# Designs tried in a protein design run: peptides against a protein of PDB entry 6FRK. Part 51

Target 1, 411 residues: chain A of PDB entry 6FRK
Amino acid sequence: NEEVLNAMLKEVCTALLEADVNIKLVKQLRENVKSAIDLEEMASGLNKRKMIQHAVFKELVKLVDPGVKAWTPTKGKQNVIMFVGLQGSGKTTTCSKLAYYYQRKGWKTCLICADTFRAGAFDQLKQNATKARIPFYGSYTEMDPVIIASEGVEKFKNENFEIIIVDTSGRHKQEDSLFEEMLQVANAIQPDNIVYVMDASIGQACEAQAKAFKDKVDVASVIVTKLDGHAKGGGALSAVAATKSPIIFIGTGEHIDDFEPFKTQPFISKLLGMGDIEGLIDKVNELKLDDNEALIEKLKHGQFTLRDMYEQFQNIMKMGPFSQILGMIPGFGTDFMSKGNEQESMARLKKLMTIMDSMNDQELDSTDGAKVFSKQPGRIQRVARGSGVSTRDVQELLTQYTKFAQMVKKM

## One batch from the design tools (peptide; made by RFdiffusion4, then SolubleMPNN)

Design b1_p11_7_s3 (from b1_p11_7, 9 letters changed)
Fold by OpenDDE base, seed 2:
Structure b1_p11_7_s3 (fold): chain B 411 residues (1-411), chain A 11 residues (1-11)
Amino acid sequence: as target 1 above (411 residues)
Amino acid sequence: LVELLKFLEKL
């Protein structure tokens, strides 16, 4: 029994190391799991694999819980949120994502660019803020980040902003000069929350980086970025352990909407390759259910039109990156779609939708759309010309539709 | 939706 336990724990430890979990945390997890598993209960014929999986899951949940309640902004107050982190961590992009998140929730939100070190930092922030219609402050001439942060915070306090986000400069390495600058900014603006932004893709370096920031500035929250990449998120455990601060949000891509509140259970489930059923349900529920009920009813009757297929392609495009959605399904590994295949798949969907935009209502609403086109081949030529595609591309779309409609008729 | 996604991966 102990040999079987040690073998299974070795496999779990290997998988966690391959997920960028820090070696010290993996050792501690192994000890905690061994202490939590009663070897006598393992003798009673219980499914040893399920017990070990449950013990591992429970101990990973504890490693992501710092035992500290996350700071939350107070409605109707002026909340100053300072961002800290290395250059390339996604800090500046994450400031814009957080600002956009609060703006969409009906908060009066603004951005301050106190990154005077990086050429074009203010232009990048201004571009992102303007696209999202977020008010911003910064300077092209002032080089002191303390002056910029202080003036910007005072301005937006006087204008009764509720969420005031301050982006600071980053460096490529842990430099004492960066930490002194961050401390001077923090002392000047007196932030209600300091957010450390960590790149999950740095793997085993996550602990040392997160610790260096926590030892110099009063980090109270963590945001983990680049969880859509090769990083399986194990660095998040290292950030929580080092900062003793909760993860509040995760960045799941490059788009401004690729940002979500951190949930412990879904994250650990995904880290273990169990999928994220809860996040899939939430994402399906964020799709207006009213359009889905009408579709489910049509599908139950074996009815599927080209319009129904078009609406499904719109829903998929609203869900975001396909790799993320598939990675939420149990048994679909995160590795199933390379990033190259995703942009190509989205371009293919957009091409198919452009072909359908050149169809008429009789073609779109037919219960046998392929038969409408087969009876009158001139329709294929019209649609091909209208959408700027070949007649072959239209025939391929109709072939795909026919396969779907046959699948629906078998349900 | 899962079947639709699996189908789109095969395209």
Scores: peptide ipSAE 0.022, ipTM 0.502, DockQ to the pose 0.076
Fold by OpenDDE base, seed 5:
Structure b1_p11_7_s3 (fold): chain B 411 residues (1-411), chain A 11 residues (1-11)
Amino acid sequence: as target 1 above (411 residues)
Amino acid sequence: LVELLKFLEKL
C-alpha cells in the first residue's frame, strides 16, 4: 500500500512541477497528503486513486487560501485601487479589464495613468479606456508619478467616482528606484487596496517577485495574468504563499472581457487537468445561449443540420479564445493549443463558416445534408466556387458534418 | 458543444 501511494504521489508531484508549482510547496504538499491518508482505510478496498486525488485537491485548496478575506469595494464610497507589478506583467491591460468589470456591474469607475517612465503608457491607457468608455486621467508633461496620482485621485474623488484605479510604472526586479517610487505613490494617495499583478508564465520566478513587492508595499490582493497561454497557473500558489494575499481575479486573454473573478475550485481542477466544467457552464450561461434548449431538444431527437453546426460555430466564437474553452474540458490539457494554434483554429472555423455561407437554405436545413450533396454533385461545385475553396474542402466539411450527425443519432 | 469541441480538436 505504501509503495502504491508513493508511486501515485510521484506522478502528482511531477505534474505539479510541470505546472510551475514551487518545489518547496510540492514537497510540503506530498508530506501533508501522506499525513492525511489513513493507510488502514486504503487497505479496506476504497478507491485508492480517488482518495489520493481528493487529498491532493484538498491540500491545493488550502495553498490557494491565505486565510485572509479578500478586499471588496464599498458602494457609495470612493475606493482607491493601486496597481503594482513588473513591466510586461499585463498590469496596464489588467487595470482596464478591472475598470470595465466594475463599470459593467454599475460602478462609477475611472482610470489614472501614473506611469511616467514608459513612453506611450498614457496613450495605451487612453486608447483602452476610450474603447471601454471609461473616464481617464494622466499627463503628457508632468514627470512626477506622485503629482499625477494625487491630482487624478483628488479630481475623481471630487467627481464622486466609486472605483478609482491607479496604474503605476513597471520596471525590472533589480531596480530599487521603482520600489521607492511605488512607496511614494502609495503614501501620497493612501489606497484602499494594493493589487499585485503577476504574469503566470514566469514559472518558478513567481515566489521571489511576489515577495519583493510585498516587502516594499502592503499588497492586499493578487491578479494573475496570461492564463490563456502555456502557463498552467502553478505560479499563482507561489504568489499567495509569498504575499499572504488572496487572488481576486484572473486574466484569461487579450480582450477586455477576458477577465473573471477568481474561483478556487475551478482553478485547482484546471491545474490538475480535471477541466473546469463549472466555468464552462457559467460561460455558456453568460452568453445567453437560450437557443441551446432548442438545440438540446433537436439532439435528443437525433436531428442535426448544417445550420445547427453553423450556429454552434458562432457560439464557440462568442465564448472567446478557443484554447480557453478547450482548457475547460476534462482531458484537454492547457498546453494542447499553442498560441499559434489558436489563431489557426479560429481561421479554420471561419473557413468552415465561409463555406456554409455559400450554401442555400435547403442544404443548411436538411436533416441529411450529406445526402443532398451526394445526390447532386453540382451543389458541391457551386458552394466551392461561391466560397473561393476547392471541391475537396467542401467534401471534407460534409464528411465532418456526417461524422457529427452520426454521433447525434447514437445519443 | 463539448463533443463539437472534441471534434474540432481532431481537425
Scores: peptide ipSAE 0.020, ipTM 0.513, DockQ to the pose 0.064
Fold by OpenDDE base, seed 3:
Structure b1_p11_7_s3 (fold): chain B 411 residues (1-411), chain A 11 residues (1-11)
Amino acid sequence: as target 1 above (411 residues)
Amino acid sequence: LVELLKFLEKL
């Protein structure tokens, strides 16, 4: 029994190391899991795999919990949030994502560009902020980040902004000059929260990087970026361990909406490849898909129309990025949709919806929509002309619909 | 919904 436990723990430890979990944390987890497993309960014929998986899950949840409550902004106050982290960590993009998140929640939000080192930093921030309709501050002429940060914070405080996000210089390496600049900015603006932005894709370097920032600046929150890539997120555990600070958000892509509040259970479930059924349910419920009962009832009766398909495509477009949705399904890894495929998939759905917008109610509401079109091929030509697509594109949509309707009839 | 999403992944 102990040999079997040791073999299974070796496989789990290997998988965690391959998920960029720090070797010290993996060793500690192995010891904690060994101490938490009763060998007598394992002898009783309980599913040894489920027990080990549960023990591993429980210990990973503890590793991502720093035991410190996350800072939250106070409504009606001026909350200054300073961002720190290396260049290429996704820091500047994450500033815009966080600003957009709070703006969508009804906070008076603004952005300050205190990155004077990177050529075009202010233009990039301005471009992102303008697209999101977020007020911004920065300078093309001032080279001191302390002056820019101080003036920008003062300006937006005087204008009664509630969320004031300050982006700083990141540099390419851990440099004493970078840390001194960050400390000078922090001392000048007196931030309510310092957010360390970490790229999950740096693997085993996550601990050393996160520690270097925490040793120099009072990091109170972590944001982990690039979890849409090959990064399995194990570096997030290293960041929490090194900073002793909670992960508050995760970046899950390049789009401004590819940003979500950190949830411990879903994150560990994804890290273990278990999927995120709870987050999928929450996301489906957030969409107010009130008409799901009528659809579920139709699906139970094996009825599925082109209108029902259109409504589902609308629902899916409201869910946001497909990669996030698929990554919530057990057994679908983040590797199933390359970053390029997501915009293409959304464009493809929008194209399919545009084809259906050119259909009439008789075509949309038919329980055998494909047969309506097959009996009267002139309908395909009308829809193709109305939607500006080929007759082939309409036939492809009808073929896809037919495959789906056949699947529904088997449910 | 999961079967719909799996179908859409194959689109």
Scores: peptide ipSAE 0.024, ipTM 0.509, DockQ to the pose 0.071; fails the geometry check
Fold by OpenDDE base, seed 4:
Structure b1_p11_7_s3 (fold): chain B 411 residues (1-411), chain A 11 residues (1-11)
Amino acid sequence: as target 1 above (411 residues)
Amino acid sequence: LVELLKFLEKL
């Protein structure tokens, strides 16, 4: 039993190291899992694999819990949120994402660009803020980030903004001058929250970077970015361990809405390759897809129309980036759809929908849509002409529909 | 929806 446990723990430890989990945390997890597993309960014929998986899951949940309650903004107050992090961490993009998140929730939100080091930092922030209709402040002439941050915070306080986000300079290296600047800005604006933005893709460097920031600045929150890429998220555990601060949000892509509140259970499930069915359900429920119950009942009866397929394509398009949606399904790694394949997949879905837009209600609502087209080939030519596609493209769609409808009949 | 996504993946 101990040899089997040690073998399974070795596989888990290898997988966690391949997920960019820090070697110290992996060692600690191994010992904690060993201590949490009752070997006597393992002898009683319980599924040893499920027991170890549950113990690993439970200990990973503890590793992302710093034991400190996350800061939350107070409604009707002025909440100053200072962002810190390296250049390329996604800090500036994340400021805009957080601002947009609060704005969509009905908070009076604004952005301040206190990055004087990077040429075009203010133009980039202005571009992002303008696209999202978020009020912004910055200077083209002021070189002191303390002055810009102070003036911007004062301006937006006087205008009764509830969420005031300050983006600071990010450098390529941990330089003492950067930390001094961050301290001067923090002392001047007295932020209610200091958010460290970390790139998950830096792997084993996450711990050292997060520690270097925490040792210099009173980091109270962490945001992890680039969880849409090859980063399996193990760096997030390193950030929590080093900063002793909760992860409050994650960045899941390049779009301004590719940003979500951190949820421990879904995150650990995804890290273990178990998928995020709960997050998929939540995301489907947030879409207020009123017809999901009607669709589920049709699917239970083995009924599936071209209209039902069209509605599901609309739902997929509303869920956002296809790579994220796939990454929520168990067994689909984030690696399965490279970012290049996502645009192509969305273009393909849009093409299929455009073909269906040229179909009539009799064709769309038929429980045997493929047979309707097979009986009257002139329908294929009409739809092809109406949608500006080849007759082959319509036949390919009907072939795809037929394969899916056959799968539904087997459920 | 999940089964449709699994189907789209096979395409």
Scores: peptide ipSAE 0.018, ipTM 0.507, DockQ to the pose 0.067

Design b1_p11_7_s4 (from b1_p11_7, 9 letters changed)
Fold by OpenDDE base, seed 5:
Structure b1_p11_7_s4 (fold): chain B 411 residues (1-411), chain A 11 residues (1-11)
Amino acid sequence: as target 1 above (411 residues)
Amino acid sequence: LRELLEFLNKL
C-alpha cells in the first residue's frame, strides 16, 4: 500500500513539476499529502486514486489561499490601483482589461500611463483605452514617472473617479533602479492596492520574480496572465507563496474581455487536468441556451442534422474563444491549444458556417445530410458556388459532419 | 452539456 501511494504521488509530483509548480512547493505538498492520508482508510477498499486526488486537490487549494482577504475597491471612494511587473508580463494589457472590467460593472474608471521607459507605452495604452472608451492620462514629454503618476492621480481624484489604475515601467531585468522607481511612485501616489502582474509562461522563475517585487513594494494582489497559452499555471502557486497575496484575476486570452475573477476550485481543477466544468457550466448558463434541451433530446435519439451542427457552431462562437472552451473540458490537454491561433480556429468555424448558409432547408434538416449530397453531386457544386469555396471545402465539411453524426449515433 | 463535453472529449 505504501509503495502504491509512493508511486502515485511520484506521478502527481511529476505532473505538477511539468505544470511549472515550484520544486519546494511540490516537496511540501508531497509531505502534507502523505500526512493527511490515513493508510488505514486506504485499506478499506476506497478508490485509492480518488483519495489521493482529493488530498492533492485540498493541498493545492491551501497553496493558492494566502489566508489574506483580497482587497476590494470601495464604492464612492477614489481607489488607486498601482500595477507592477516585468516587461512582457502583460501588465499594460492587464491594466486595460481591469479598467474595462470595472467600467462594465458601472465604476467610473480611468488609466494612467507612468511607463516612461518603454517607447510607445503611452500610445499603446491610449489605443487600448480609446477602443474601450476609458479615460486616460499620460505624457509624451515628461520623463519622471513620479510626476506623471502624481498629476494623473490628482486629476482623476478631483474628477471623482472611483477606480484609478496606474501602469508603471516594466524592465527586462531585475534592475535596482526599476525597484527604486516603483517605490518612489508608490510613495508619491499612496496606492490602495498594488497589483503584481505575472506571466504564467515563465515557469520556475515565478518564485524568484514574485519575491523580488514583494521585497521592494507592498504587493497586495496578484494577476496571472497568459493562461490561454502553453503555461500550465503552476507558477501562480509560486507567486501566492512568495507575495503572500491572493490572485484576484486571470488573463485568459488576447481580447480585452479575456479577463475573469480568479476562482480557486476551477483553477486547481484545470491545473490537475480535470478541466473547468464549473466555469463551462457558468458560461453555458450565461448564454441562456434554452435550445440546449431540444438538442440534447435529438442527440439522445441519435439525430444530428447539418442545422444542429450549425446551431452548435453558433453556440461555440457565442461562448467565446474555442481555445478557452476546450481548455475547460476535462481531458483536452493544453496541447490542443498549441496547433492553431484561436483566430484561425474561429475563422475556420466561420468558413464552415458560411458554407452552410448556402445550403437549403432540405439539406440542413436531413437526418443524413451527407447522403443527400452524395446522391446529388450537383448540390455540392451549388453550395460551393454560393459560398465562394471549392467543392473540396464542401466535401471536407460533409466529412466532418459525417464523423459527428456517426459519433452521435453511438451515444 | 455533459454529453457535449463527452462528445468534444472523443474528438
Scores: peptide ipSAE 0.008, ipTM 0.397, DockQ to the pose 0.052
Fold by OpenDDE base, seed 3:
Structure b1_p11_7_s4 (fold): chain B 411 residues (1-411), chain A 11 residues (1-11)
Amino acid sequence: as target 1 above (411 residues)
Amino acid sequence: LRELLEFLNKL
């Protein structure tokens, strides 16, 4: 029994190392799992695999919990949030995502660009901020990040902003000059929260990077980016262990909406490839898909129209990237949709919706939409011309609709 | 939802 336990723990340890979990954390987890497993309960015919999986899950949850309460902004106060991290970590993009998140929650939010090192940093921030309608500050002429950060924070404090996000310079390497600049900015603006942004794709370098930042600046929060990539997110455990700071958000793609509050249970479930049923439920609930009682009743009656398909495509587009949704379903690994296939799939859905936008109510609301078009082929040509597509593209849509409507009739 | 998503993956 002990040999079998040791063999199974060796496989789990190998899989965690392959998921970018630090060797020290994997060793500690192995010891903690061994101490948590009662060998007598394992002898009683309980599913040894489930028991080990539960013990591993419980110990991973503890590794993501720093035992420190996450900082939260206070409503009606001026909350200064300073971002720190290396160049390419997704820091600037994450500043815009966080600003947009708080703006959508009804916070008076602004952005400050204190990155004087990177050419075009201010233009990039300005572009992102303008797209999201977020007020921004920065300079094309001032080269001191301390001056820019101080002036921007003062300006937005005087204008009664509630969330003041400061983006700082990122370097390609851990350099003393970067940390000195970060300390000077932090001392000048006195941030309520310092957010370390880490790229999950840097693998085993996560611990050393996170430690170097924590040893120099008072990191109070972590944001992990690029969790939509091949990185299983084991580096997030290393960041928490090194910073002793909670993960507050995760970046799950390139879109401004590819940003989620960190949840421990869903994250560990995803890391272990068990799926994220809770996050799927929460995302379904956030979409108010419950207003589809009328659709669920139609589906139960085997009724499915082109309008019902259009509404489903709208719901799916509101759910965000398909890779995220699929990665939430147990048994669909992150490998099932490469990043390239997602933009293509969303573009394909948008094309199908554009074809349906050229249909009339009789075509959209028919319980046999494909038969309406087959009886009057001139409708296909009208829709094709109206949507700027080929008659073949309309026929492909109708073929897809027919397959789906046949599936609904079998439900 | 799973069957819908499996259908969408075939699109």
Scores: peptide ipSAE 0.010, ipTM 0.441, DockQ to the pose 0.074; fails the geometry check
Fold by OpenDDE base, seed 4:
Structure b1_p11_7_s4 (fold): chain B 411 residues (1-411), chain A 11 residues (1-11)
Amino acid sequence: as target 1 above (411 residues)
Amino acid sequence: LRELLEFLNKL
């Protein structure tokens, strides 16, 4: 039993290392899991795999819990949020995402560009802020980030902004001059929260990077970016361990909406390849898909129309990037996302919807849509002409629908 | 939705 446990723990440790979890954390987790598993309970014929999985899950949940409550903005107050992080961490993009997140929640939000080091930093911030209709401040002439940050914070305080986000300079390396500048900015504006932005794709370097920031600046929150990429998220554990600060949000793509509050349970479930069923449910609920219960009921009765398929394609398109949605479904590993450019998958869905837009209500609402088209082949030609596609493309859609309707009948 | 997405990935 101990040899089997050690073998399974070795596989788990290997998988965690391949997920960019820090070697020290993996060792600690291995010891904690060994101590948490009662070998006597494992002898009683319980599913040893399920027990180990539960123990691993519990210990991973502890590794993302810094034991401190996340800072939250106070409604009706002026909350100053300073962003810190290296260049390429996604810091500037994340400032805009956070501002947009709070704006959508009815907070009066603004952005300050205190990045004087990077040419065009202010233009980039201005472009992002303007697209999102977020008020912004910065200078083309002032070179002191302390002056810009102070003036911008004062301006937006006087205008009764509730969320004041300050983007700072990011450099390619941990330089003492960067940390001195960050400290001077922090001292001048006295932020209510300092957010460290970390790129998850840097793998084993996450610990050293996060520690270097924490040792110089009072990091109180972490945001992890690029979790849509090849980064399996193990770097997030390293960030929490090094900063002793909670992850408050995650960046899940390039779009301004590719930003979500950090949830421990879904994140660990995804890290373990269990999928994110809760995040899928939450994202479905955010879409106000009131008609989903009626659809689920129809599916349970083996009824599925071309209209039902069209509505589901609309729902998928509303859920955002197709890669993210797929990555929330259990059993869709990273290798399944490698086969299609996200843009190509969305273009394919949009093409299928355009074909269905050329169908009539009798064709869309038929419980046997494929049979309607098979009985009258002239319908295929009409739909093909109406949608500007080949008759083959319409036949492929009907073949896909038929395969789905057959699957629904087997459920 | 899950079943539809599983279907779309088999396409």
Scores: peptide ipSAE 0.016, ipTM 0.461, DockQ to the pose 0.075
Fold by OpenDDE base, seed 2:
Structure b1_p11_7_s4 (fold): chain B 411 residues (1-411), chain A 11 residues (1-11)
Amino acid sequence: as target 1 above (411 residues)
Amino acid sequence: LRELLEFLNKL
């Protein structure tokens, strides 16, 4: 039994190391899992694999929990949020994502660019802020980040902003001059929250980076970026362990809406390749699919139309990146859709929708849409001409619809 | 949704 346990723990430890979990944390987890597994309970005929998986899951959940409640902004107050982190961590992009998140929730939100070190930092922030309709402050002439941050915070306090986000210089390395500049800015503006932004793709360097920031500045929150890439998210465990601060959000892509509140259970489930069923349910619920009850009723009756398929394609397009949705389903590995296949898949969906936009209501609402077209081949030629596609493309769509409708009839 | 996604992946 001990040899089997040690073999399974070795596989789990290897998988966690391949997920960029720090070697020290993996060692600690291995000892904690060994202490939590009663070898005597393993004699009782319990599924040893499930027990080890549950113990590993429970210990990973503890590693992501700092035991500290996340700071939350107070409605109707002026909340100053300072961002810190290296250049290339996604800090500046994350400032815009967080500002957009709060703006969409009905907060009066603004952005301050106190990055005087990077040429074009203010132009980049201004472009992102303008696209999102977020008020911004910065200077092209002032080189002191303390002056810019102080003036910007004062301005937006006087204008009764509720969320005031300050972006700082990141540098390329852990430099004492960067930390002193961050301390000077923090002392001048007195932030209610300091957010450390960490790139998950730096692997084993996550611990050393997060520790260096926590040792110099009062980090109270963590945001982990680039979780859509090759980073399996194990660096997030290192950030929590080093900062003793909660992860509040994660960045899941390059778009301004590729940003979500951090949830411990879904994140650990995804890290272990168990999928994110909860995040899938939440994302399905966020789609305000009140129309899903009508669809579920139709599906229960074995009814499926071309219009129902069109509505489902619209829903998929609203759910965001298709690779992320697949990565939420248990048993779909993250590798199933290369980044090239996503744009191609979205272009393919949009092409199918454009074909359906050239169909009439009789064709769209028919419970046997393929038979309507098979009885009158002139309809295929009309739709093909209307959508600018070949008659073959329309026949392929009808073949796809027929396969789907047959699957629905078997449910 | 899973079956729809599995179908779309086979396309």
Scores: peptide ipSAE 0.015, ipTM 0.470, DockQ to the pose 0.075

